# Ledger of designs, part 24: peptides against a protein of PDB entry 4ASU

Target 1, 270 residues: chain A of PDB entry 4ASU
Amino acid sequence: ATLKDITRRLKSIKNIQKITKSMKMVAAAKYARAERELKPARVYGVGSLALYEKADIKTPEDKKKHLIIGVSSDRGLCGAIHSSVAKQMKSEAANLAAAGKEVKIIGVGDKIRSILHRTHSDQFLVTFKEVGRRPPTFGDASVIALELLNSGYEFDEGSIIFNRFRSVISYKTEEKPIFSLDTISSAESMSIYDDIDADVLRNYQEYSLANIIYYSLKESTTSEQSARMTAMDNASKNASEMIDKLTLTFNRTRQAVITKELIEIISGAA
Target 2, 83 residues: chain B of PDB entry 4ASU
Amino acid sequence: FTFASPTQVFFNSANVRQVDVPTQTGAFGILAAHVPTLQVLRPGLVVVHAEDGTTSKYFVSSGSVTVNADSSVQLLAEEAVTL

## One batch from the design tools (peptide; aimed at target 1 D140, target 2 S61 G63)

Design b2_p14_2 (made by RFdiffusion4)
Pose (drawn by RFdiffusion4):
Structure b2_p14_2 (pose): chain A 181 residues (1-270 with 5 gaps), chain B 83 residues (1-83), chain P 14 residues (1-14)
Amino acid sequence: ATLKDITRRLKSIKNIQKITKSMKMVAAAKYARAERELKPARVYGVGLIIGVSSDRGLCGAIHSSVAIIGVGDKIRSILTFKEVGRRPPTFGDASVIALELSIIFNRFRSVISYKTEYSLANIIYYSLKESTTSEQSARMTAMDNASKNASEMIDKLTLTFNRTRQAVITKELIEIISGAA
Amino acid sequence: as target 2 above (83 residues)
Amino acid sequence: AVKEQLERAAEREE
């Protein structure tokens, strides 16, 4: 309730809001990279339960929608392939998955809507390239919603800060008048 | 005729005369009228004879060539670089 | 042969 507590809390939630807004544009830039590389990947990959995701969270209902194997560390987290999503998926990654050894992944449509031999590794590559394009755009909205929630939280606390600031001024003033009187 | 690597796409549904292709057994030159077959590639060159008579030369490390029941061929390699 | 190709693809990644 003290001004010091409110000033500290404002700076704390402003830091979160700045970071979540900073990841909205990052997901927007990385999504643009992912869609530019999805066009040649879709024309390349055309011709057992495999779950495709990533280690990196903060992407909304992507890991929860997909329901030994299992690519993406967050899919094993419910009940394996690790270190994906930090860097764009290469064909070599899809090759290692095939080397260690009917498939579930998130297909890219737009920014809002989604759906859940040598040829076998091409399907894994097709899923990896589709998944990261899906993971990034969903993260773009997830951090946009978080930036909205943190801003609403700052507005509510600013009103509290103005009430407390007024209450401190009047209290100090009363202590002066009474001390005089 | 479709030729693509994971990185870039060279030809998108040609519309081409013939394509020389490296295969595990020697080499195969795929004409417009060729039998439906499924083949796997080896380290070798790919020569693309354009419809206007010109030539295109690329290199292939590995992959697959697929010619369907119709006059359609899809050639895909892990890596294809010039030169 | 497929295995050798996949291992070659993994080596090229490095």

Design b2_p14_2_s1 (made by RFdiffusion4, then SolubleMPNN; from b2_p14_2, 8 letters changed)
Fold by OpenDDE base, seed 1:
Structure b2_p14_2_s1 (fold): chain B 270 residues (1-270), chain C 83 residues (1-83), chain A 14 residues (1-14)
Amino acid sequence: as target 1 above (270 residues)
Amino acid sequence: as target 2 above (83 residues)
Amino acid sequence: EVRQMLQEAVEREL
């Protein structure tokens, strides 16, 4: 490589490093906000899931329609965030298909569709785009819930798959159950609850669905911003190491050029 | 007893004496060892009676309340404000 | 992805 080539490469990597450093700072700011907003959202979301956990709602084996909601975003450069969700969705879909169940998929965020479109395109009901530019709101979750309810797909049970935030350095892809109104109303475990009006139960289930979606979005967002911050930090470090290596190469090449020029002068080869 | 909105937590696994909730069918009080039930909230007043005799009032827009067999209560409001 | 972007950027400049 010529000195000119090395210099061009150094300039490019330095520019990339500036971008990755800037993105790290932006991700850090978004992470700090997301973590604060996750605290109440987790209490709220766990509270909404409490019924299904405590009632131990089971779907009969004769029920074959299963919905998978994968929660992610449209935004890249966040390590394994999207691939982790997609991997678990694939595993779940394969297990359900092997059990003779019909599987449909909802993607929250375009990255889910981008990963799964070739292998699972026929199973997609809908993909929600424009996820991850702004913090998710309860309104956003309500829109997703409403679209699901209006989709006309009569699932028996389902799963919502998302990245649960553990710490700034750790997330875990998790699955939470979702149930149809019919599954809840027919569950033997619901018999312990006092006479519940059918309209009350419907409204409760619709609200619960929105709650769970909201919770999953908040966990996903916090995990994503943390992972992006880490990815951008790693990229910045890798760029720094590459700059150091190229700088050494530049210095060696410069010395070699000077030495060659001196030899040419001394040898009389003008 | 847990009482939260999407953005704020008012009570988290707290022990309370009674919670009065506004439901679509009417307002009722949830006492200790209340039978399991599910209700949907209408816009109205939530009153929390603490064990120490302190009473707190909240306005809620909508939501749900769950009383479980283990006597745990989840009050989830879409919007809630302290009064 | 970022390693790949960096690698691709490096490869484009080689």
Scores: peptide ipSAE 0.026, ipTM 0.875, DockQ to the pose 0.013
OpenDDE base, seeds 2, 3, 4, 5: peptide ipSAE 0.024, 0.017, 0.017, 0.022; ipTM 0.887, 0.884, 0.890, 0.891

Design b2_p14_2_s2 (made by RFdiffusion4, then SolubleMPNN; from b2_p14_2, 8 letters changed)
Fold by OpenDDE base, seed 2:
Structure b2_p14_2_s2 (fold): chain B 270 residues (1-270), chain C 83 residues (1-83), chain A 14 residues (1-14)
Amino acid sequence: as target 1 above (270 residues)
Amino acid sequence: as target 2 above (83 residues)
Amino acid sequence: EVEKILKEAVEREK
């Protein structure tokens, strides 16, 4: 490589490093906010799931319609955030299909569709776009919940798949159950709640769905920003190492060129 | 007893004497060992009676309340403020 | 993508 080529490459990598460092700082700021907002959201969301855990709601085997909701975002450069969710969605879809279930998919965030479109296009009901530009609100979750309930797809049971935040360096892809109103109403374990009005139960279920979606969005957002921060840090370190290597190569090449020129001068003078 | 909104936690797995909640069918008090129930909140006042005799009041917009067989309670309001 | 590009670039120079 000529000195000019090395110099050009050095300049390019230095620019990339500057960009990745900047992106790291932006991700760090968003992470700090997301983590603060996740604390109450987790209590709220876990509280909403408590009924299903305690009541041990079971879907009858004769019920065949299953909904999978994958939660991520529209934005890249966050490591394995999207692929992790997509992988678990694929696994769940395959398991359900093997069990003779009808599977439909909802993607929250455009990246889910991007990954699964070729293999699962016929199973997609809807994809929610414009996810990840701003922190998710309960209003956003409510919109998603309402759209799902109004979609006309009468699922019996569902799964919401998202990345749960563990720490700044760790997340785990998890699955939580979603139940239809009919499934809840017909569950034997709900007999202790028989005094509940049907309208009350419907409204309760609407809140429950919105609550779970909101929770999943908050977990996903925090995980994503943390992962992006880590990815940008790693990219910046890799760029630094490459700059060091190229700088050494540049210096060696420069010395070689000078030596060659000196030899040519000496040889020409002789 | 857990009482939270999407943005704020008021009680997290706390022991309380009584919680008065505004539901669509009316206000009722949740006592120790209350029968399991699911209710939807209407806009109104939540009153939490602590074991030490302290009473706290909150305004809620909407949401849900769950009383489980194990006596755990989840009060989940869409919006809530301390009064 | 940026991380991938940088990882690949570093591996090529090794």
Scores: peptide ipSAE 0.058, ipTM 0.901, DockQ to the pose 0.012
OpenDDE base, seeds 1, 3, 4, 5: peptide ipSAE 0.069, 0.051, 0.048, 0.032; ipTM 0.899, 0.903, 0.910, 0.903; seed 1 fails the geometry check

Design b2_p14_2_s3 (made by RFdiffusion4, then SolubleMPNN; from b2_p14_2, 8 letters changed)
Fold by OpenDDE base, seed 1:
Structure b2_p14_2_s3 (fold): chain B 270 residues (1-270), chain C 83 residues (1-83), chain A 14 residues (1-14)
Amino acid sequence: as target 1 above (270 residues)
Amino acid sequence: as target 2 above (83 residues)
Amino acid sequence: EVRAALEAAVAREA
């Protein structure tokens, strides 16, 4: 490589490093906000799941329709955030298919579709795009919930899969159950609850679905921003190492060129 | 007793004496060891009676309230403000 | 992913 080539490469890597550092700072700011907003969202979301956990709602084995909701975003450069969710979705879909169940998929965020399109395209009901540019709101979750309820797909049970935030350096892909109105209304464990009006139960279920989606979005966003911050930091470090290596190569090459020029001058071969 | 909105937590696993909630079927009071029930909130006033006798008032929009067999209560409002 | 992008960028300039 000529000195010119090395210099060009150095300039390119330095520019990339500037970009990754900038992206790290942006991710850090978004992470700080997401973590703050996750605190109440987690209490809210966990509260919404309490019924399903405490009532131990079970879907009869004869019920065959299962919905998988994968929660992620449209944005890349965040490590294994998308692939982790997709991996869990694939595993769940395979297990359900092996059990003779019909599986349909909803993707929240375009990256889920991008990963699963080739293998699971026929199972997708809908993909929600434009996720991750702004922090998710309860309104966003309500729109997703409404679309699901209006989709005409009569699932019995479902799974929402998302990355739960643990710490700035850790997330875990988790699954939470979602149930249809019919499954809840027919569950034996629900018999302990006083006579619940059908309209009340329907409305309750709509809120519950919106609540869990909102919760999952908040967990996912916090995990994603943290992972992006880490990814950008790693990229910046990798760029730094490459700059150091290329700088050494540049110095060696420069010395070689100087030596060659001196020899040519001394030998009169110039 | 848990009382939260998507953006704010008012009570988290707290012990309270009574919670008055506005539901679509009517306002009712949730006492200790209330029978399990599910209700949907209508816009109105929530009144929380603490064990120490303190009463707190909130205005809530839509949402849900759940009373479980273990006496846990989840009051989840889309929007809520302290009055 | 970012490493691959960096490597690809370096390769294009190489």
Scores: peptide ipSAE 0.029, ipTM 0.876, DockQ to the pose 0.013
OpenDDE base, seeds 2, 3, 4, 5: peptide ipSAE 0.027, 0.025, 0.028, 0.022; ipTM 0.885, 0.886, 0.887, 0.897; seed 3 fails the geometry check

Design b2_p14_2_s4 (made by RFdiffusion4, then SolubleMPNN; from b2_p14_2, 8 letters changed)
Fold by OpenDDE base, seed 2:
Structure b2_p14_2_s4 (fold): chain B 270 residues (1-270), chain C 83 residues (1-83), chain A 14 residues (1-14)
Amino acid sequence: as target 1 above (270 residues)
Amino acid sequence: as target 2 above (83 residues)
Amino acid sequence: EVRAMLEAAVARER
């Protein structure tokens, strides 16, 4: 490579490093906010899931319709955030299909659709776009919940798949159950709640759906911003290492050019 | 006893003497060892009676309350404010 | 009803 080529490449990588550093700072700011907002959202969301954990609701084996809700976003450059959710969705869909279940998919965020479109296009009910530009609100969760409730799609059991935040350096893809009203109403473990009016139970479940979606969005967002921050930090470090290597190459090449010029002068071959 | 909204936590796994909740079917008090139940909240007042005898009041817009067999209680409000 | 509440939550953000 000529000195000019190396210089051009150095300039390009330095510019990339500036961009990645800037993106890291933006992600860090969004992460700090997301983590703060996740604290109450986690208590709220875990509280909403408590019934299902404690009541041990079983879905009858004869029920065959299963809904998978995958939660992610539209935004890239966040490591394995999207692929982790998609991988678990694929695994779950395959397991359910092997068990003779009918599987339908809802994608929250365009990235899930992008990954699964070719292999699972016929299973998608809806994809929600424009996810990840702003922090998710309960209203955003309500939009998704209402779309499902108003779709007329009848399912027996469901799964919501999302990335749970652990720390700045760690997230885990998890699955939480979504039960239909019929499944809950017929569950033997719910007999201890026998004084519950059918309308109350319906309303309770509709609210629970929105709560679980909200919780999943908050966990996903925090995980995503953390992962993006880490990814941009790694990109910046990689760029730094490449700059160092190219700088050494530049110096060596420069010395070689000088030596060649001196030889040409001495030999009269110039 | 857990009491939270999407944006704020009021109680997290706390022990309380009694919680009065505004349900769609009417207001009722949740005591220690209350029977398992599920209710939907109407707009109204939540009153938390602590073990130390203190009483806290909250206004809630809507939500749900769950009393489990293990005596754990989850009060989830869409919006809640301290009074 | 909860649906009305959810609809109201959506409306407040628009």
Scores: peptide ipSAE 0.560, ipTM 0.964, DockQ to the pose 0.774
OpenDDE base, seeds 1, 3, 4, 5: peptide ipSAE 0.047, 0.261, 0.460, 0.181; ipTM 0.926, 0.946, 0.960, 0.940; seed 1 fails the geometry check

Design b2_p14_3 (made by RFdiffusion4)
Pose (drawn by RFdiffusion4):
Structure b2_p14_3 (pose): chain A 181 residues (1-270 with 5 gaps), chain B 83 residues (1-83), chain P 14 residues (1-14)
Amino acid sequence: ATLKDITRRLKSIKNIQKITKSMKMVAAAKYARAERELKPARVYGVGLIIGVSSDRGLCGAIHSSVAIIGVGDKIRSILTFKEVGRRPPTFGDASVIALELSIIFNRFRSVISYKTEYSLANIIYYSLKESTTSEQSARMTAMDNASKNASEMIDKLTLTFNRTRQAVITKELIEIISGAA
Amino acid sequence: as target 2 above (83 residues)
Amino acid sequence: EEEEALEEFRELLS
């Protein structure tokens, strides 16, 4: 309730809002990289339960939608392949998955809408390239919604700060008048 | 005729005369009228004879060549670089 | 590590 507590809380939530907004544009830039590399990947990969995701969260209902194997550390987290999503998926990564050894992944449509031999590794590569494009655009919206929630929270606290600031001024003034009178 | 690596796509549904291809057993030159076959590649060169008579030379490390029942061929390699 | 895995995968395909 003190001004010091409110000033500290404002700076705390502003830090969250700046970070979430900073990841909106990052997901927008990384999604643009992912879609530029998805065109040649779609023309490349055409011809047992495999779940395709990533270690990196904060992407909304992507890991929860997909429902030994299992690529992406966040899919085993419910009940294995680790270290994906930090860097774009290469064919070598799809090859290691085939080397250690009917498939579920998120297919890219746009920014809003989604759906859940040598040839076998090409399917794993097709899922990896599709998945990261889906993971990044979903994160673009997830952090956009979080930036909106943090901004609404700052607005509510600013109104509290103005009430408390007025209440402190009047209290100090009363203590002066009374001390005089 | 479709030729692509994971990195870049060289030909998208040609419309081409013939393509020399490295295969595990020697080499195969795939003409416009070729039998439906499924083959696996080896380290070798790919020579693409263009419809206008010109030539395109690339290198292939490994992959697969697929020629369907129709006049359609899809050649894909892990890496293809010039030169 | 990735280049070695590709060599091993090519050998298995051979």

Design b2_p14_3_s1 (made by RFdiffusion4, then SolubleMPNN; from b2_p14_3, 8 letters changed)
Fold by OpenDDE base, seed 3:
Structure b2_p14_3_s1 (fold): chain B 270 residues (1-270), chain C 83 residues (1-83), chain A 14 residues (1-14)
Amino acid sequence: as target 1 above (270 residues)
Amino acid sequence: as target 2 above (83 residues)
Amino acid sequence: DLEKARAEFNALLA
C-alpha cells in the first residue's frame, strides 16, 4: 500500500470512530430514557399478562393455527438484538411445524423481515416498518394490535418474542403468550370469572393485546439502546486499535519509501 | 392491587380496602373476596380506599380491570391522573 | 469511497 492509501484509510477510520463515538452518546441518552420509561411499562405489561397466568389459559392441542410476533426494530448496529429474536422465532416455528401446527409470522421492525425473508417469506403476514426512530408509544402498540386483529388471520394461539431488558450489559430473548378472542372465550379456566359479556371480553382482549405489544416494545427498545451503546463502544475501541496498526504501517512504509529514494539517488537510477 | 398506566404506576401489589371503578357495564366496588371478573374501563373516576382510611381519587380514560380468584386486582388504564 | 468506508465500518463492528 502507498502512503497515500494508508493516509486515506486512516482518515476514513478516524471519521468512522467519530461517528461511532457520537452514536454511542446518542444511544446512551436514548437508553437512559428508555430505562426510565420501562419501569412503569413493565408493571403495566406484566399486569396485563397476569390473567393468562392466573387463569392458566390453555389452547386445545387440536387447534392448529399459531401466530408468532417478533419484536425488534428497523435499525442496525446493536449487536445480536435482531438475530436473537430471529433465532428464537425460527426455533419456535420449527417446533410448531414439527407438532403439525400452521405458523404465521408478524415482524415488528424491518430487521426481522430482512433476516427471515429468504427462509420464511411465505409465513409472513405483515411487517411493520418505521420502528425504532422514536420511542414507542401506547398509540403505536394500539395500531399494531388493531392491524393484527383486523388482518383476517384467525389464529388460535400465538407468541410474542422480544428481548427483555435485564441490565445495561444483559438482555434475554423471551416469549409471552398471545391468545385469540375465541381461545379466551372458550377456555374452561375462564368459567370462574363471573358474567363476562362477549363485547366486554372483545374489548378487553383488544386492550390486552395492545398492552402486551406495548410492553414488548418498551423491553425491546431498552435492550436495543443498551446493546447499541455497547456495540458502538466496541466499534470505537476497534477503530482505535486499527488506527494504531495503520499508523505503524504508515511509519514503516514512510521509512521504506525514504530508503528506496535514497538508494535510487545513490545508484543514479532516479 | 395494581393500578397503572403505560407511563405511571399508582399502586403495585398493594393492599387496599376497596376500589371503586367506572366500567362500561357500570361502576362497581371491588372489596375483599370479590368474585373474579373482567371489565373494561370507561372514562370516569376511580376511588381507592386504603387500609389506613385514606381515600385517593383518579381520573381514568379507557382500559381494563381484572379481579382474580386469588383476590389480586389489575387496574390498567390507558391514561390516568391523580385528582 | 463510501463503499470502502462501509466495509471498514462493518469490519469494526465484527
Scores: peptide ipSAE 0.154, ipTM 0.912, DockQ to the pose 0.013
OpenDDE base, seeds 1, 2, 4, 5: peptide ipSAE 0.040, 0.058, 0.040, 0.011; ipTM 0.894, 0.899, 0.898, 0.867

Design b2_p14_3_s2 (made by RFdiffusion4, then SolubleMPNN; from b2_p14_3, 7 letters changed)
Fold by OpenDDE base, seed 1:
Structure b2_p14_3_s2 (fold): chain B 270 residues (1-270), chain C 83 residues (1-83), chain A 14 residues (1-14)
Amino acid sequence: as target 1 above (270 residues)
Amino acid sequence: as target 2 above (83 residues)
Amino acid sequence: SLEEARKKFNELLA
């Protein structure tokens, strides 16, 4: 490699490092905010899921329609955040199909679709785009919930798959159940609940779905920002190492060129 | 008793004496031994009566309330403010 | 509806 080539490469890597460092700082700021906002969101979301856990709602085996909601974002450069969700979605879809269930998929964030479109395009109902640029709001979750409920697709049960935040260095892809109104209303375990009007139950279910989606978005966002911060840090470190290596190469090459020139002068071959 | 909005937690697994909630079917008080039920909130006042006799008032927009068989209560409001 | 409730809430706060 010529000195010019090395210099060009050095410049390129230095620019990349600058970008990754900047992105790290941005991700760090977003992470800090996301982590703060996750605290109440987790209480809120877990509270919403409490009914399903305590009531032990089961879907009859004769029911075949299953909905998978994958939650991620539109933005890349965050390690395995998207692939982890997609992997679990694939696994769940395969298991359900093997059990004779009809599986449909909703993607929250365009990255899920980008990963699964080739293999699961026929199973996708809708993909929600423009996710991840701004912190998710309850309004956003409500829109998603309403769109799902109004989609006309009748499901019996479903799964929402998202990355749960553990720490700045750890997340876990998890699945939470979602149930249709019919499934809830027909569940034997619901018999202990006092006379619930159908309209009340419907409205309750709308809130429940919105709540769960909101919770999943907050967990996902926090996980994503932490992962992005880590990814950008790693990229910056890798760039630094490459810069050091190339700098050494540059210095060695420069010395070789000088030596060659000196020899040419001494030998009179110039 | 858990009372939260998406952005704020007011009570987290707390023991309370009574919670008055505004529901679409009417306002009712939830006591410790209340039967399991599901309700949806209408805009209105939530009053939490603590065991120590302290009363706290909140205004909520909408949401849900769940009373479980184990006497746990989840009050989840879309928006809530302390009054 | 959630939207109606939100609207009413905002009206009451405003």
Scores: peptide ipSAE 0.038, ipTM 0.907, DockQ to the pose 0.099
OpenDDE base, seeds 2, 3, 4, 5: peptide ipSAE 0.021, 0.005, 0.000, 0.023; ipTM 0.869, 0.857, 0.857, 0.876

Design b2_p14_3_s3 (made by RFdiffusion4, then SolubleMPNN; from b2_p14_3, 8 letters changed)
Fold by OpenDDE base, seed 4:
Structure b2_p14_3_s3 (fold): chain B 270 residues (1-270), chain C 83 residues (1-83), chain A 14 residues (1-14)
Amino acid sequence: as target 1 above (270 residues)
Amino acid sequence: as target 2 above (83 residues)
Amino acid sequence: SLEEARRRFEALLA
C-alpha cells in the first residue's frame, strides 16, 4: 500500500473512532437514564405479573393459538441484543409449532422483523416501528397493548420475550406469559376471584397487558443502551488498535520511501 | 402491599393495616386477609393505613388493584401522586 | 460513499 493509501485509511478509521466514541457517550447517557427509570418500572411490572405467578394460570392444551411478542428496537449497533431476542423467539415458535400450536408474532421494533422476516414472515401480525429513539413511556406501551387487543387475533396464551437488564455487562433474554381474557376467565385458579365483573376483568387485563409491555420495554431499553455502550467502546478500542497498526505501517513505509529516495540520490539514478 | 406507578414506587412489599382504594365499582377498604379480588381504579384517593397508625393519602388515576389469596396486594396506578 | 463508510463501521463492530 502506498503512503497515500495508508493515510486515507488512517483518516477513515480515525473518523470512525470519533463516531464510535460519540455514540458511546450518547449510549452512556441514555443508559444512565434508562437504569434510573427501570427501577420503578420493574416494581410496577413485576407487580403486574404477580397475579399470573400466584394464580398459576394454565392454558388448556386444546387451546392452539399462541402469540409471541418480541421486544427490541429499531436501532442496531448494540451487540447481540436483537439477535438474542430473535433467537429465543425462533426457539419458542419452533417448540410451539412442534406442539401443534398456531403461532403469531408481534415485533416491537423493526430489528425483530428484519431478522425474522425471511423465515417467519407469515407469522407476523404487526411490527411496531419507531421504537428506541426516545425512552419508552407508559403511553407507548398502552398503544401497543391496544393495538394488540384490537388486532383481531384471538390468542389463548402469549409470550413476551425481552432482554432483562442485569448489569452494565449483562442481560438475559427472558419470557413472560401473556394470557387472553378468556384464558384468565376460565382458569380454575381464578375461581377465588369469581365475584369479578366481566367488564372489570376486561379492563384489568388491558392494564395488565400494558403494564407488562411497559416493563418489557424498560428492561429492553436499559439492556440495549448498556450493550450499545459496550459495543461502541469495543469498536473504539478496535479502531484504536487499527490506527496504531496502520501508523506503524505508515512509519515503516515512509522510512522505506525515504531510504529509497536517498539511495536514488546517492546512486545518481534519478 | 405494593403500590407503584410506572415511574414511582410508594410501597414495595410492605405490611399495611388497611388500604382504601377508589374502584370503578366503588371504593372499598382492603384489610388484612381480605378476600381475593381484582378491581380497576377510578380517579380518586388512596388511603394507606400503616401498622404504626400513620395514614398516607395519594391521588391516583386509572389502574388496577389485585388482592391475592396470600394477602398480597398490588396497587398499580397509571399515575399517582402523594398528597 | 456513505455506504462504504457504513460497511466499514459495521466491520469494526463485528
Scores: peptide ipSAE 0.033, ipTM 0.891, DockQ to the pose 0.014
OpenDDE base, seeds 1, 2, 3, 5: peptide ipSAE 0.013, 0.029, 0.027, 0.029; ipTM 0.868, 0.892, 0.886, 0.887

Design b2_p14_3_s4 (made by RFdiffusion4, then SolubleMPNN; from b2_p14_3, 4 letters changed)
Fold by OpenDDE base, seed 5:
Formats: sequence, C-alpha cells, structure tokens
Structure b2_p14_3_s4 (fold): chain B 270 residues (1-270), chain C 83 residues (1-83), chain A 14 residues (1-14)
Amino acid sequence: as target 1 above (270 residues)
Amino acid sequence: as target 2 above (83 residues)
Amino acid sequence: EREKALEEFRKLLA
C-alpha cells in the first residue's frame, strides 16, 4: 500500500471512530434515562403479570390459536438485540406449529419484520413502526394493545418475547404469557376469584395487555441502549487498534520511501 | 401490597392493613382476608392504611386492582398522585 | 372509557 492509501484509510477509520464515540455517548445518555424509567415500569409490569403466575392459567389443548408478540425497535447497531428476539420467535413459532397450533405474529419495531418477513410473512398480523426514537410511553403501549384487541384475531394464548435488562453488560431474551379474555374467563384456576362482571374483566384485560406491553417496551429499550453503548464502545476500541496498526505501517512505509529516495540521490540513479 | 403507576412506585410488596380503592362497581376496602377479586379502577381516592396507623391518600385515574388468594394485592393505576 | 377516566383525573388535579 502506498503512503497515500494508508493515509486515506487512517482518515476513514478516524472518522468512523469519531462517529462511534459520539454514538456511544448518545446511547449512554439514553441508557441512563431508560434504566431510571425501567425501575417503576418493572414493578408495574411484574405486578400485572402476578395474576397469571399465581392463577397458573392453562389453555385447553383443544385451543389452537397462539399469538407471538416480538418486542424490539426500528434502530440497528445494537448487537444481537433484534436477532435474539427474532431467534426466540422463530423457535417458539416452530414449536407451536409442531404442536399443531396456529401461530400469528405481531412485531413491535420494524427490525422484527425485517428479519422475519421472508420466512414468516403469512403469519404476521401487524408490525408497529416508529419504535425507538423516543422512550416508549404507556400511551404507546395502549395503542399497541388496542390494535391487538381490535385486530379480529381471536387468539387463545400468546407469548410476548422481549429482552429483559439485567445490567449494562447483560440482557436476557425472555418470554411472558398473554391470555385472551376467553381463556382467562374460562380458566378453572380463576374460579377462586369472585364473580367478576364481564365488562370489568374485559377492561381489566385491556389494562393487563397494555401493562405487559409497556413493561416489555421498557425492558427492551433499556437492553437496547445498553447493548448499543457496548457495541459502539467495542467499535471505537477496534478502530483505535486499527489506527495504531496503520500508523505503524505508515511510519515504516515512510521510512522505506525516504531511504529509497536517499539511495537514489546518492547513487545518482535518478 | 404493590401500588404503582407506569412511572412511579408507591408501594412495593409492602405490608399494609387496609387499602380503600375506587372501583367501577363501587369503592371497597381490601383487607388481609379479602376474597380474591379483579376490579377496574375509576378516577378517585385511594387510601392506604399502614400497619403503624399511618394513612396515605392518593388520586388515581384508572387502572386495575388484583386481590389474590395469597393476600397479595396489585394496584396498578395509569396515573396516580400523592396527596 | 379510558379517555374519560383520564379527563376526570385531570379535572380532579386541576
């Protein structure tokens, strides 16, 4: 490589490093906010899931309609965040299909659609876009919940798949159950609950769905921002190492060029 | 007893004596021996009676309340403010 | 119903 080539590459990598450093800082700021907002959201969401855990709601085997909700975002450059969710969605869909279940998919965030569209296009009900630009709000979750409930797809049970935040360096893709109104109302384990008005139960279910979606969005967002921060940090470090290597190469090449020029001058072989 | 909104936690797995909640079917008091139930909140006043005798008041907009067989309670309000 | 509830809540705070 000529000195010019090395210089061009150095300049390019230095520019990339600047970008990755900037993106790291942005991700760090978003992460800090997301983590703060996740604390109450987790309590809220886990609280909403408590019924399902305690009631041990089971779907009858004759019920075949299953809904998978994958939660991610529209934005890339966050490591395996999207692929992890998609992988688990695929696995779950395959397992359910093998069990003779009908599977429909909802994608929260455009990246889910981007990954699964080719293989699962027929199973997609809807994809929610414009996820990840702003921190998710309960209003956003409510909109998603309402759209789901109004989709006309009468699922019996479902799975919401999202990345649960563990730490700045760790997340785990998890699955939580969602149940239809009919499944909840017909569950034997629900018999211990007092006679619940059908309207009350319907409204309760709407809140429950919104709550779970909101929770999943907050977990996903926090996980995503932390992963992006890590990815950008790694990219910056890799760029730094490459800059160092290229700089050494540049210096060696420069010395060789100078030496050659000197020899040519001394020898008169210009 | 857990009482939270999407943005704020008021109680997290706390032991309380009684919680008065405004529901669409009417206001009721949740005691330790309350039967399992699911209710939807109406806008109104939540009153939490702590074991030490302290009473805290909150306004809630809407949401849900769950009373489980194990006496755990989840009060989940869309919006809530301390009075 | 939700919107009404929120509106009522806001009125109470107001």
Scores: peptide ipSAE 0.052, ipTM 0.902, DockQ to the pose 0.089
OpenDDE base, seeds 1, 2, 3, 4: peptide ipSAE 0.034, 0.029, 0.026, 0.027; ipTM 0.872, 0.870, 0.869, 0.870

